# Designs tried in a protein design run: peptides against a protein of PDB entry 6O8C. Part 186

Target 1, 262 residues: chain A of PDB entry 6O8C
Amino acid sequence: VGLRYEKISLPKIHPRYDLDGDASMAKAVTGVVCYACRTASTLLLYQELMRKGVRWLVELVKDDYNETVHKKTEVVITLDFCIRNIEKTVKVYEKLMKVNLEAAELGEISDIHTKLLRLSSSQGTIESSLQDISSRLSPGGLLADTWAHQEGTHPRDRNVEKLQVLLNCITEIYYQFKKDKAERRLAYNEEQIHKFDKQKLYYHATKAMSHFSEECVRKYEAFKDKSEEWMRKMLHLRKQLLSLTNQCFDIEEEVSKYQDYT

## One batch from the design tools (peptide; made by RFdiffusion4, then SolubleMPNN)

Design b2_p26_6_s3 (from b2_p26_6, 16 letters changed)
Fold by OpenDDE base, seed 5:
Structure b2_p26_6_s3 (fold): chain B 262 residues (1-262), chain A 26 residues (1-26)
Amino acid sequence: as target 1 above (262 residues)
Amino acid sequence: SDEEALEKVRKQVEEEFRKLLEEGLS
């Protein structure tokens, strides 16, 4: 679950003036920050796609819930009808017994009545479970998707764009350092500019890495963790709904066996 | 390529949801 990425760190920046070393360092820094930009973009994309998926899944589960409720309601109606018919039959047979008429089937009918009442009790449990599920899916419930909007990084944060700006500055300095290396020796003024640019490079690189770590990676990891937890809960809920649906079918099938007596 | 990376992410997300749906029906 989630995207795999490598932990990155900046190369050591030596304070000593060295045209070859500085060019190599600048190249490495450019590579690291470039990776950070790409990774940040990918992490953002993943989160945006997950948010869409989460919304879709919520609607799907709501549909599943409504279907289960519908099936439960159908079974309740059928069961109640069957119970009322059996109760009428029991009453007739009891009257026949009081007048010493043959009522050999009374015991069987009474047993059916008892079984139907047990099934009715189980429907009450199913109803309670469905109510619990409804509360969990409701706004403010335990399975609300509010976390998906709050956690993680968002396009409006402009994290990728901010990193790209820093990368552009770093890349420019790298290309200059590549030229400086080719010169082998710089005049005093150019040397001072090189040293100043090296400080700028360090500043931009540090800022980029800090931003990447704190504003991109950390927030992504928080989003990922919440996503995993939520997905697990949603999976469990769907299994529960399926179980409840199956129970309704089982009850309906059992009730159908007694329809001949109604 | 950036397009390939994008496609990989899309496929991964889709696969995660697919697995969830399948497991939820089992």
Scores: peptide ipSAE 0.103, ipTM 0.748, DockQ to the pose 0.717
Fold by OpenDDE base, seed 1:
Structure b2_p26_6_s3 (fold): chain B 262 residues (1-262), chain A 26 residues (1-26)
Amino acid sequence: as target 1 above (262 residues)
Amino acid sequence: SDEEALEKVRKQVEEEFRKLLEEGLS
């Protein structure tokens, strides 16, 4: 789960004045920071897409929950109806026993009544489970998606834009260093400018790498970890809902066996 | 290309959700 990216590091920046070395170093730095910009953009995109998916999944699971509740309600109505009918039948047979010794038939109906009552009690357990699920899906619940809005990087952070600005500065210096290299030797004033630009390059590069690592990668990894954890919980929740639905179907099927006695 | 990279990311996200849903229904 998550995007794969390569770990990047800045090349070693030597303090020595060397036009060839400085140009090569600047080229390498430009490449690294360019990669950081692209990677940051991709990581941001992944997170934005995941946020959309998270919202979608929440709605899907809520729909599953509502369907389960509906099925449970249907079964409760059916079961209650059957229980009431069996109770009426039991009363009739009890009256008949006072007149005619039909004890065997009453026993069978009474057993059915007992079984139906047991099924009714199981509905209470299903209801409790559904309430638990509802609480977990509710705002502030364990499966709330608030983490998706809090964790990670966002477009509003302007991380890609910030990195791009630094990349532009670095690229400008790199192009100057290419020119300097082509001159083979610089005048004193130009040499001093080159040295200052090298310091600026170092500053911008370091800032870019720090920003990338701390504000892009680290936050992305945190988002990814939270996402994985949340997704596992949601999967488990869906399985629970399916189990509850199946239990309702099983109860309905069992009740149907006794409908001929009602 | 940037477009290809974007498409790969989209596909990956979709696949992750698809797998999750399939596992949840099994």
Scores: peptide ipSAE 0.103, ipTM 0.749, DockQ to the pose 0.718
Fold by OpenDDE base, seed 4:
Structure b2_p26_6_s3 (fold): chain B 262 residues (1-262), chain A 26 residues (1-26)
Amino acid sequence: as target 1 above (262 residues)
Amino acid sequence: SDEEALEKVRKQVEEEFRKLLEEGLS
């Protein structure tokens, strides 16, 4: 998962004054830094899309949670109603037992009552699980998405723009070196300017590569790793919610069997 | 164009993200 990009490095810059070599070197540097700019833009876009996806997934899981809570509530209402009806029936049969009537039936109804009470206790466990899930999804919880805002690179960092500025400076020097190459020979002053510009090019290129590596790539990788970890946890949570929903359905089905006795 | 290339990457990233979510639900 994540974007694949090529690991880039600057070409070797020779200190020797060579118009042909310097033009070729400058062209190569321009290409590398240009690639860095495009890559940085792509990495930023990926992170922005992931942040959007994270927000979407949080809402999706919240919807799943609410659906599970709704189903649980429905089952609780049905179960409570069934329990109340069975309790009324138990009371009637207890009165009848005083005259030695329907002893076997009372035993069966009492057993049903006991089973329903166990199901009610199970609902309490489901409620506790849902509360735990809610806590984990809440702000400050273990599954909070605050990391998505903190980790990685952001448009406000202006990393792409900063790299583009450096690329522009490098490109300008490259074009000058292309002209210098075409002149074949430079006057002393022009040669000194060329040498100075070569140092500038090195400075800009090194700065660009450092910025790309430290502020773009490293932060992106950290964001990617964090996002993958968080995503796995969220998906596991969804599975837990589904399990709880299924438990509610199972309880509802079991309760429906006893409704025939009410 | 560079913009077209970026848009292609965008679509690819979105598709990868979608696949990731789908795989997680399977």
Scores: peptide ipSAE 0.101, ipTM 0.744, DockQ to the pose 0.442
Fold by OpenDDE base, seed 3:
Structure b2_p26_6_s3 (fold): chain B 262 residues (1-262), chain A 26 residues (1-26)
Amino acid sequence: as target 1 above (262 residues)
Amino acid sequence: SDEEALEKVRKQVEEEFRKLLEEGLS
């Protein structure tokens, strides 16, 4: 997942004064920086989309968590009720046992009671798991989405705009060099201006490439890597919640088998 | 146009992102 982009580099800039060569070089530089601007824009767009997706996924997982908690609570109530009823029944049969009556039935009921208590213990494990999940999803937890706001590039950084400004300066010089080429020969003063503009072109180009590499590409790659890692963890968490929900359903089904004795 | 190209990229990225999420949630 992510945008594919080509690695770009500036053409070699020769120090020699050559109207034809300088125009060609300027054209190439313009093309490279133009590509950088477009790429930076697309990388930014990708990150903004990912941030939107991250927020959506967080809410989705929170909903799943709440549903699981609700189901767990329901099962706990049912279990507790069933256990209490079985305990009452056990007490009655224990009294009857003093008269040597209903011994077999007492054994069966006692076994059911033991099974129910085991199920209740399993609920304790589920509770602990849910608490762990809650902690991980909480603000400041291991699965917090704070990284999405900190990592990468943001529209407020105005990286695309900064690159565009540099591109505009470069393009202006390129057009001048194109005119200079058409003149075939420049007067001394015009030649000096041309040489000076060539230095400016180089300066703008190098600044653009540095900015693109350090502030756009590097940060994007870091964001992408973190997002992928976080996404995998969140999806795993969702699967964990589903597993816990299924465990609750299994317990509920088992308890239903014993309701006839309550 | 540059705008058209950007829109194409947007749609592609959105689709890829959607697919990734769907696959992960399945």
Scores: peptide ipSAE 0.092, ipTM 0.738, DockQ to the pose 0.373

Design b2_p26_7_s1 (from b2_p26_7, 15 letters changed)
Fold by OpenDDE base, seed 4:
Structure b2_p26_7_s1 (fold): chain B 262 residues (1-262), chain A 26 residues (1-26)
Amino acid sequence: as target 1 above (262 residues)
Amino acid sequence: MESLKKKREELQQKIDELLKELQELT
């Protein structure tokens, strides 16, 4: 998953004064930097969309977590109620045994009590797992979405605008070189201006490509890698939540078998 | 099959009756 972009490079700039060659070179440079601007814009848009998706997924997982916690709480209440009722029954039978009354049913009730206590002990493990998940989702946790606001490029960086300014400067020089080409021969002073403008064009182009590579592409790739890693971890966490939910349902079903007796 | 709750209540009543009878005899 990710945007595919073509690797771009500046054409070779020949130091020799050549009106036809310089116009052609300037055109090519303009095209390359124009592509960089468009690509930077597209990469930015992609990242902004991904950030929205990340926020959405975080909220979804939080909702799943809250539902699991709610279900766990319901099961605990039901289980505790059943345990209390069984314990009352056990106490009555224990009193009967003290007066030498045979209580054949005490063994069965005791077994049920033991099973319920075992189920209750499993709730501690579920609780610890939920706490771990909560800690991972918390601010500063391993699955926090703070990286989405830090990594990559942002509209506030104005990378596209900065590249556009450089593109405008390059384009202006290109149009001048097109005019110079049409003149076929320049006066000495105009030739010197042309040579200086060629140096400026090279400077702007190099600056644009450096900015594009370092501030747009590199940061985008870092964002992409981070997003993929984070997404895998979030999917795994959702599976863990589902497992915990299923455990709660299993316990509830088991407890329901004993509710008819309590 | 009687619920354990009902059976528990019945047994407790019987215990209470027996205890009362014992107290009356002593």
Scores: peptide ipSAE 0.075, ipTM 0.637, DockQ to the pose 0.007
Fold by OpenDDE base, seed 1:
Structure b2_p26_7_s1 (fold): chain B 262 residues (1-262), chain A 26 residues (1-26)
Amino acid sequence: as target 1 above (262 residues)
Amino acid sequence: MESLKKKREELQQKIDELLKELQELT
């Protein structure tokens, strides 16, 4: 579940010189850019936490894989032992047939042998599936977590700090506009300074919103989309591993029925 | 139920006895 944030936009900046309007506008701009700074920080934190979660899930799935491989190996050993024992019995019955001795049990033993060989052949399919999963989890595989280090925003980008610098400049102008409003009327030189500061405010605000949109929000959304896709694939892979484990248990249970005869 | 191992051993013994008898007759 991704973080919800509100879409923010700059207020309309009127070109007309108006001390009351300019102070109100500057206050609104300060609020918007302040929200952008806090949102950028929250989005960064979310991504860092998700990166930790990704690493944790990779290790969990690797553990599930190793457990499945272990179970498969155990079943193969048991099955091979059972096959070797039944083959010894089959050889004895084959010799009996050569001397025209009736072997009433031969049909049953032969059927068991055939079933065990079929179970042994199914191990090849399980092995192939495990190899596929291993390849997908490999560093160059389709489920590699390299995207988690590449996508999104990082502390090293210093996006929050960059936005904070712009916010400081905007806030300073806002406080000046609040003072200008209190004066009700400015001298010619102070009026010119106010007009220049209004242009600077617009420049800083536009730069802040562009940076927030392009470097914070856009990259976050890309990271979120990649993380959701990757997570779905990993959960599906985990289900596949569970299915393979269950297949091994089913084979083991079937072999156990024949062990009573060996 | 008699174990397959025991049954196999009994059958092998019977085979060995029959083979010995055949060798003695030839």
Scores: peptide ipSAE 0.074, ipTM 0.650, DockQ to the pose 0.007
Fold by OpenDDE base, seed 5:
Structure b2_p26_7_s1 (fold): chain B 262 residues (1-262), chain A 26 residues (1-26)
Amino acid sequence: as target 1 above (262 residues)
Amino acid sequence: MESLKKKREELQQKIDELLKELQELT
């Protein structure tokens, strides 16, 4: 879920010299560019916070992975020990059968052995799944967080500062147009200056809006989209890890039933 | 329920006894 912002556009700039209209237009432009500055700042902050969140989540998932690997290893050791013990028992019963001694328990022991071997075979699947997860979390893997450093806007880009400079220029012209309006009529030279300033206002405003759209909004949207996709994948991976952990616990529980008998 | 370890040990002792008897007969 990304930040919601309103799409902004510049007001229509009339080519006609009109002191009242030009002051009103300049006020509106100032408002729009001011909103762009604030929005750009908010979008930047959001991205920086999200980057922190991404790093935190990566560390959390790595910890979960390591815990799962540890649990899996523990279960494998326990299972292998149980298998070896059962195999010793099976060998004894096989010798009894060769000398025609009654071995009524052989069937039960053999069944336990078979069950343990099945559990052991499942470890291969768990291992493969863990390896896949490790690969995905590794540098250059599908879940690498390199995108968070590459995508979007960064403080070093100084986009907010650049917009603020343009806003200052626009605001200065707006204040002049307020004064011009108060004069009701300008001398020829002052009128020409007003017309030139109106062109400058348009230039600064257009530059600000282009910069906002291309360097702030577009890059933010790209970052947002990538972050959402990555987050979904990471959450899914965490669910996979949980599933693997549960499988390990299930195996441990089942082995424990046999350990009490061995 | 008797542990498999104990049962295995008992059975192995029985096997060893039988093997000893067979050796004495041979």
Scores: peptide ipSAE 0.079, ipTM 0.653, DockQ to the pose 0.007
Fold by OpenDDE base, seed 2:
Formats: C-alpha cells, structure tokens, sequence
Structure b2_p26_7_s1 (fold): chain B 262 residues (1-262), chain A 26 residues (1-26)
C-alpha cells in the first residue's frame, strides 16, 4: 500500500545553440521539475499522515492490551475463588470418609477440582503471551514506532522548498528562452548569455532530479516498506490479543458450569 | 500543466484511500 508516482526523466539537452530547441527543452525541463516538486509535496504529506495513523494504531492496540489484561485478571480471580471453595468441600468429604460416611459426590467434586486446576494452568500461558506482547509494545520493543520518526522525509528537511528554488531558477531561464525565441536572432553578447543560462539550466535540472530521486523518492520508499512491515506485525499482534481475550471468555464459560458445586 | 494537476489529484485520492484503509484495519 503506497502512493504511485510516475518515473520522470529529463529531456535530452543538446549542446547546440538553437533558440527554438532551447526554448522547447527548457519548457520540458520546467514541466518535469514542476512535477517533482508536486510529487515531493504529496509524498511528504503521505508520510506525515501515516505517522499520525501509526500513533493512533499504537494507542488502539494498547487499549486492546489493557482490556485483555483486565479480562484475564477477572478470570484468574474467579478461578481462584472456585478452586478455594472446592478445596474446602473436598476437605469436608475427606473427613466424612474417615468416619465411614461414604459420599457419592466426592468423586465428582474431585473431578471438578482437577478440571479447574487445568484451567488455572492455562492462565500461565496467557500471562506469558501478554508479557511478550507488552515487551513488544514497550519503548525499545520490536513494535516500537521510533522508525516512523526516523525513516522517510520530514518537513524540516525542506525538500519541497529546495526543489521549488531550483524550479524558480529553471522557470526564469525558460521565460528568458521564450523571449530569445521571439527575437529570432540574438546579438553576440545575448547569445553568450543564452549559452551560459543553458549551462545553468542543466546544472539546476540535474541537481533537482538528483535531489528528488535520492532524498525524496528513495527515502519515501524506505518509509513505505518499513510502514508496511510494521503494520502487518501490529495487525498480527491485535489478532493475538483477540485470541487471548476469547480464551479468557471460554475459561469463564467453563468455570460457570462448576459454580453450582462451589 | 493540466496533466500535472490531474496527476496531483490522483495522488491525493490515493492518500485518502490509504487513510480509509488504515482506519478500517484498526
């Protein structure tokens, strides 16, 4: 999931002095660099919005975690209460057996006790899983969002502004070349200026394209890839939390069947 | 110029779609 952008390239810049050709070339270069500026702005906006989304998702998953922990705690309290009550009952029946008063119910109560102990044992696995999740969500954990602040491009980099400055220089030369074209023929001095401006145009265009590719596009792609990887892991973790919650509900349901004996 | 404007609008729409998808996944 990411923004699609078109691969852009500069037109060929011919060394030959040609007023018509140079004006056309300058127009094309202006268009390409203009696209780069707009694209860089859009890519930056995407990343900033994604950073907001990442923060929001982290808080949501933390809430899910807290709910799961709360539910687990309730189940543990209920189980412990039931186990204690059954153990008291077992002790009473054991005393009755010592005085030769057989109780047919002792076997059933003992079986329930064994089942409750098994359910209690499963809580250790749930606890371990919750601890793992907590460690992953913690600062410095595997699912920390620190990458979102480090990867990609940021407003402070001023990439759009840098490109815009280059675009302004290029556009100015283009407008001059349009005037030069309208003159049809330049005097020697004006011709020399035109040639120098063409070299400047080449320099600015190359710098703009290099900056766009290396500082905007490349960093954006790295951010995008990291974001996708992180998002998959976070969604998996959320599913894991849901599974743990469901396990707690299942245990509560089983315990409720035995409450009549406690 | 018009083609560049259209492309910008398409990219903005894609951003909006991605934000919606993110919200639906959460």
Amino acid sequence: as target 1 above (262 residues)
Amino acid sequence: MESLKKKREELQQKIDELLKELQELT
Scores: peptide ipSAE 0.012, ipTM 0.402, DockQ to the pose 0.027

Design b2_p26_7_s2 (from b2_p26_7, 12 letters changed)
Fold by OpenDDE base, seed 4:
Structure b2_p26_7_s2 (fold): chain B 262 residues (1-262), chain A 26 residues (1-26)
Amino acid sequence: as target 1 above (262 residues)
Amino acid sequence: MEETRKRLKEIQKEIDEQIKKLEELT
């Protein structure tokens, strides 16, 4: 999942003075750098949208966590209540056994008590798992979203604006080269200016493409890779939370079978 | 002329550096 961009490269620049060729080259360079500007803007927008998505997913997972904690708490309360009631019943039956009541009923209640205690012990494992998840979601945890604010390109970097400035310089030279082409022949001084402007154009273009590649594309790719990795980890964590929730439901269902004995 | 030539040499140096960086990225 990510924006596909076309690999762009500058056209070959011929060192020879040629008014027609230079105008055509300048047009092509302008087009390439213009594409770089648009692409940089699109890549930035995508990253900003992804950052919003990351924040949204964090909140969603936090909600899932809180729901799981709530369910666990509910089950613990119910289970503890059931255990207390069974313990009272056991005590009553133990007193009655002294008066010739059948041992079979006490055995059944004792077995229920043992099962409930086992269920209670499993709550400790659920709690430890929830604590682990909480630690991973904490600001210093492995699933912190700090990377989303550090990686990639940001509006504050002003990459698009920097590229636009270079594009403006290139475009100005291109328009001059169109005029020069229309003149068909330049005076010596104008020819020297043209040659100088050609070097400037190449300088600006190379600077733009370098900036685009190093500061836009590479950083975007790094952001993309980190986002994919983080997303996989978050989805796995959600599955863990769901598993814990299901365990709580299973315990609740089992406890409900014994409520008639309380 | 001499000032223009110096400036062109500076530009060429920077161009060469940028080309090298681009080649490393390709």
Scores: peptide ipSAE 0.011, ipTM 0.405, DockQ to the pose 0.009
Fold by OpenDDE base, seed 5:
Structure b2_p26_7_s2 (fold): chain B 262 residues (1-262), chain A 26 residues (1-26)
Amino acid sequence: as target 1 above (262 residues)
Amino acid sequence: MEETRKRLKEIQKEIDEQIKKLEELT
């Protein structure tokens, strides 16, 4: 999961004054920083798309939760109704047994009552599980999506724009070095300017690559790791919700077997 | 689960398409 990017590094800059070498070096540096800009843009886009996916998944899981809660509530109402009806029936039969009626029917009804009470006890476990899930999905819970807003890079950080500014400075120096190369020899003052521009080129390039590594790549990797972890947890939670829903259906099915007695 | 997996695959495809477009433009 996640985008693959190639590790990029600046070429070695030779300190010697050489118009041909300096132009070639400047071209190579420009290429590397261009790639960094493009990569930073791609990484940002990926994160923005992932944030959309996260928001979508949160809403989906909330809907699943609400559906499960609704189903659980329905089953509880049905079960409670059945229990109350069976209890009334048991009381009637207990009164009739005092008048010498056959005990066999009472035994069966009593067994049904016991089974229904066991089913009712399982509802407590389902409720507890739903409460746990609710707490995890709540604001500040373990599955909150706050990390998606905190981790990684955002358009507002203007990382791509900052890199582009540095790239523009580097590109201007490269074009100047291309002109200097065409002159074959520079006057003393022009030579000094060339040497200073070479230092500026190095400074801008280093700043660009540092910014790319620290503010783009590192933050992206942190976002990626958090997203993978969160996604695994969310998928597991959805499985739990499905399991709880199935348990509710199982209880409903079991209760339906006794409807003829209620 | 299957629906979520499908949606994630769609997002991945969208990302891949956008990357390809960016690569073509730059």
Scores: peptide ipSAE 0.020, ipTM 0.474, DockQ to the pose 0.065; fails the geometry check
Fold by OpenDDE base, seed 3:
Structure b2_p26_7_s2 (fold): chain B 262 residues (1-262), chain A 26 residues (1-26)
Amino acid sequence: as target 1 above (262 residues)
Amino acid sequence: MEETRKRLKEIQKEIDEQIKKLEELT
């Protein structure tokens, strides 16, 4: 992974040689990069916790789906049994009508049969809705959690470690500048080393802040936005599953009213 | 979650203040 040394032509800021000013500047730079390191670590931890939460929520929604499918299956079996029994009763009454028996009872049973067939039709809509939900939750579906593994920052990226290396280099220069300040005056060769180290400090600081912004903050923001969108969709899906479950209970209750006629 | 967001906002504020101080020193 070639560190593209983009020649960031740092403008030749010939900063004025000032031992007191340079020590103060180096202290401030060390502080800024230290905060970047801590922030990067916190952002990484947050994303790892969110990934665990996403996996947990996926399993929870799969359980909700399985419960809804189970309830739907029970209702279908009960409804089909009730329809078959009513159809047998209708056939018996039709045979009795040939012998001049009361048409009123046959009318009531036929009405019940029609109502049960309407309930059976609603089961087809529930099935189609469950299939849609299943497709969305499937691997490669619209609600797949693959994004959680792709988006954001990961421990394997070693962003915190890279920033820490740069922080260590900056901190070393800061401690040297603190010593240089204590000497009050440097020899010519020591002054040239100090000026060179000042350039190194700016280079390391710029590299650290660029890396923090581009590889930590930006990727975190993308992860956050995607996680919020995905979470809203998953919560909506759970509400849909609950609605389908309630529809199954409503059908079961209606069927139970007609079981006494079978 | 809310605690982490609050902490991040505080850290960002501190970073911005340090950047401002650095700009004043340079």
Scores: peptide ipSAE 0.017, ipTM 0.489, DockQ to the pose 0.021
Fold by OpenDDE base, seed 2:
Structure b2_p26_7_s2 (fold): chain B 262 residues (1-262), chain A 26 residues (1-26)
Amino acid sequence: as target 1 above (262 residues)
Amino acid sequence: MEETRKRLKEIQKEIDEQIKKLEELT
């Protein structure tokens, strides 16, 4: 998921002095650099929105984690209470068995006790899984969001403003070339100025496109790739948390079936 | 006229140097 942009290139600049050709070229260059400015702005906005989304998702997953931990704790308390009560019951029946041979009831209670102990052992696995998730979400963990602040382009880079300055210079030259074209023939000094302006145009255009490619597009692509990878991992983690929560509910439901014996 | 020609040549040299630097970076 990401913004699609069209790869833009500068038109060919002919070295020959031609007032009509130069005006047409300058117009085309202005259009290309204008597109680069708009695209750079859009790419920046996308990244800023994505950074907000990343922060939001981190908080959401932390909340999910805390909820799962809370539920796990509740289940552990309930389960431990149930186990203790059944153990007391087993002791009473063992004493009674010496007197009244109630072997069948003792067998059933013993089986329940064994089942509850198995459920209790599964809590250790859940705890280990939660600890792993916590470590991954911790500062410096595998799912840290530090990349979102480091990768890509930022407003402080002023890339859009830099491109806009270059665009303004190019636009000024374009308007002059439009005037030069209207004159059909320039005096020697004006011709020399035109040739210089053509070189300036080329310089500004090349600088703009290089800046756009290297400082905007390339950094955006790196940000995009990291964001996609991170997002997949976070979504997987959320599914794991949900699974752990469901396991806690399943244990609670099973324990509730035995509460009548306690 | 001669002073203007000299200044234009200087500007041309500066532009050529800048273009060359850009070409080396690309």
Scores: peptide ipSAE 0.013, ipTM 0.444, DockQ to the pose 0.007

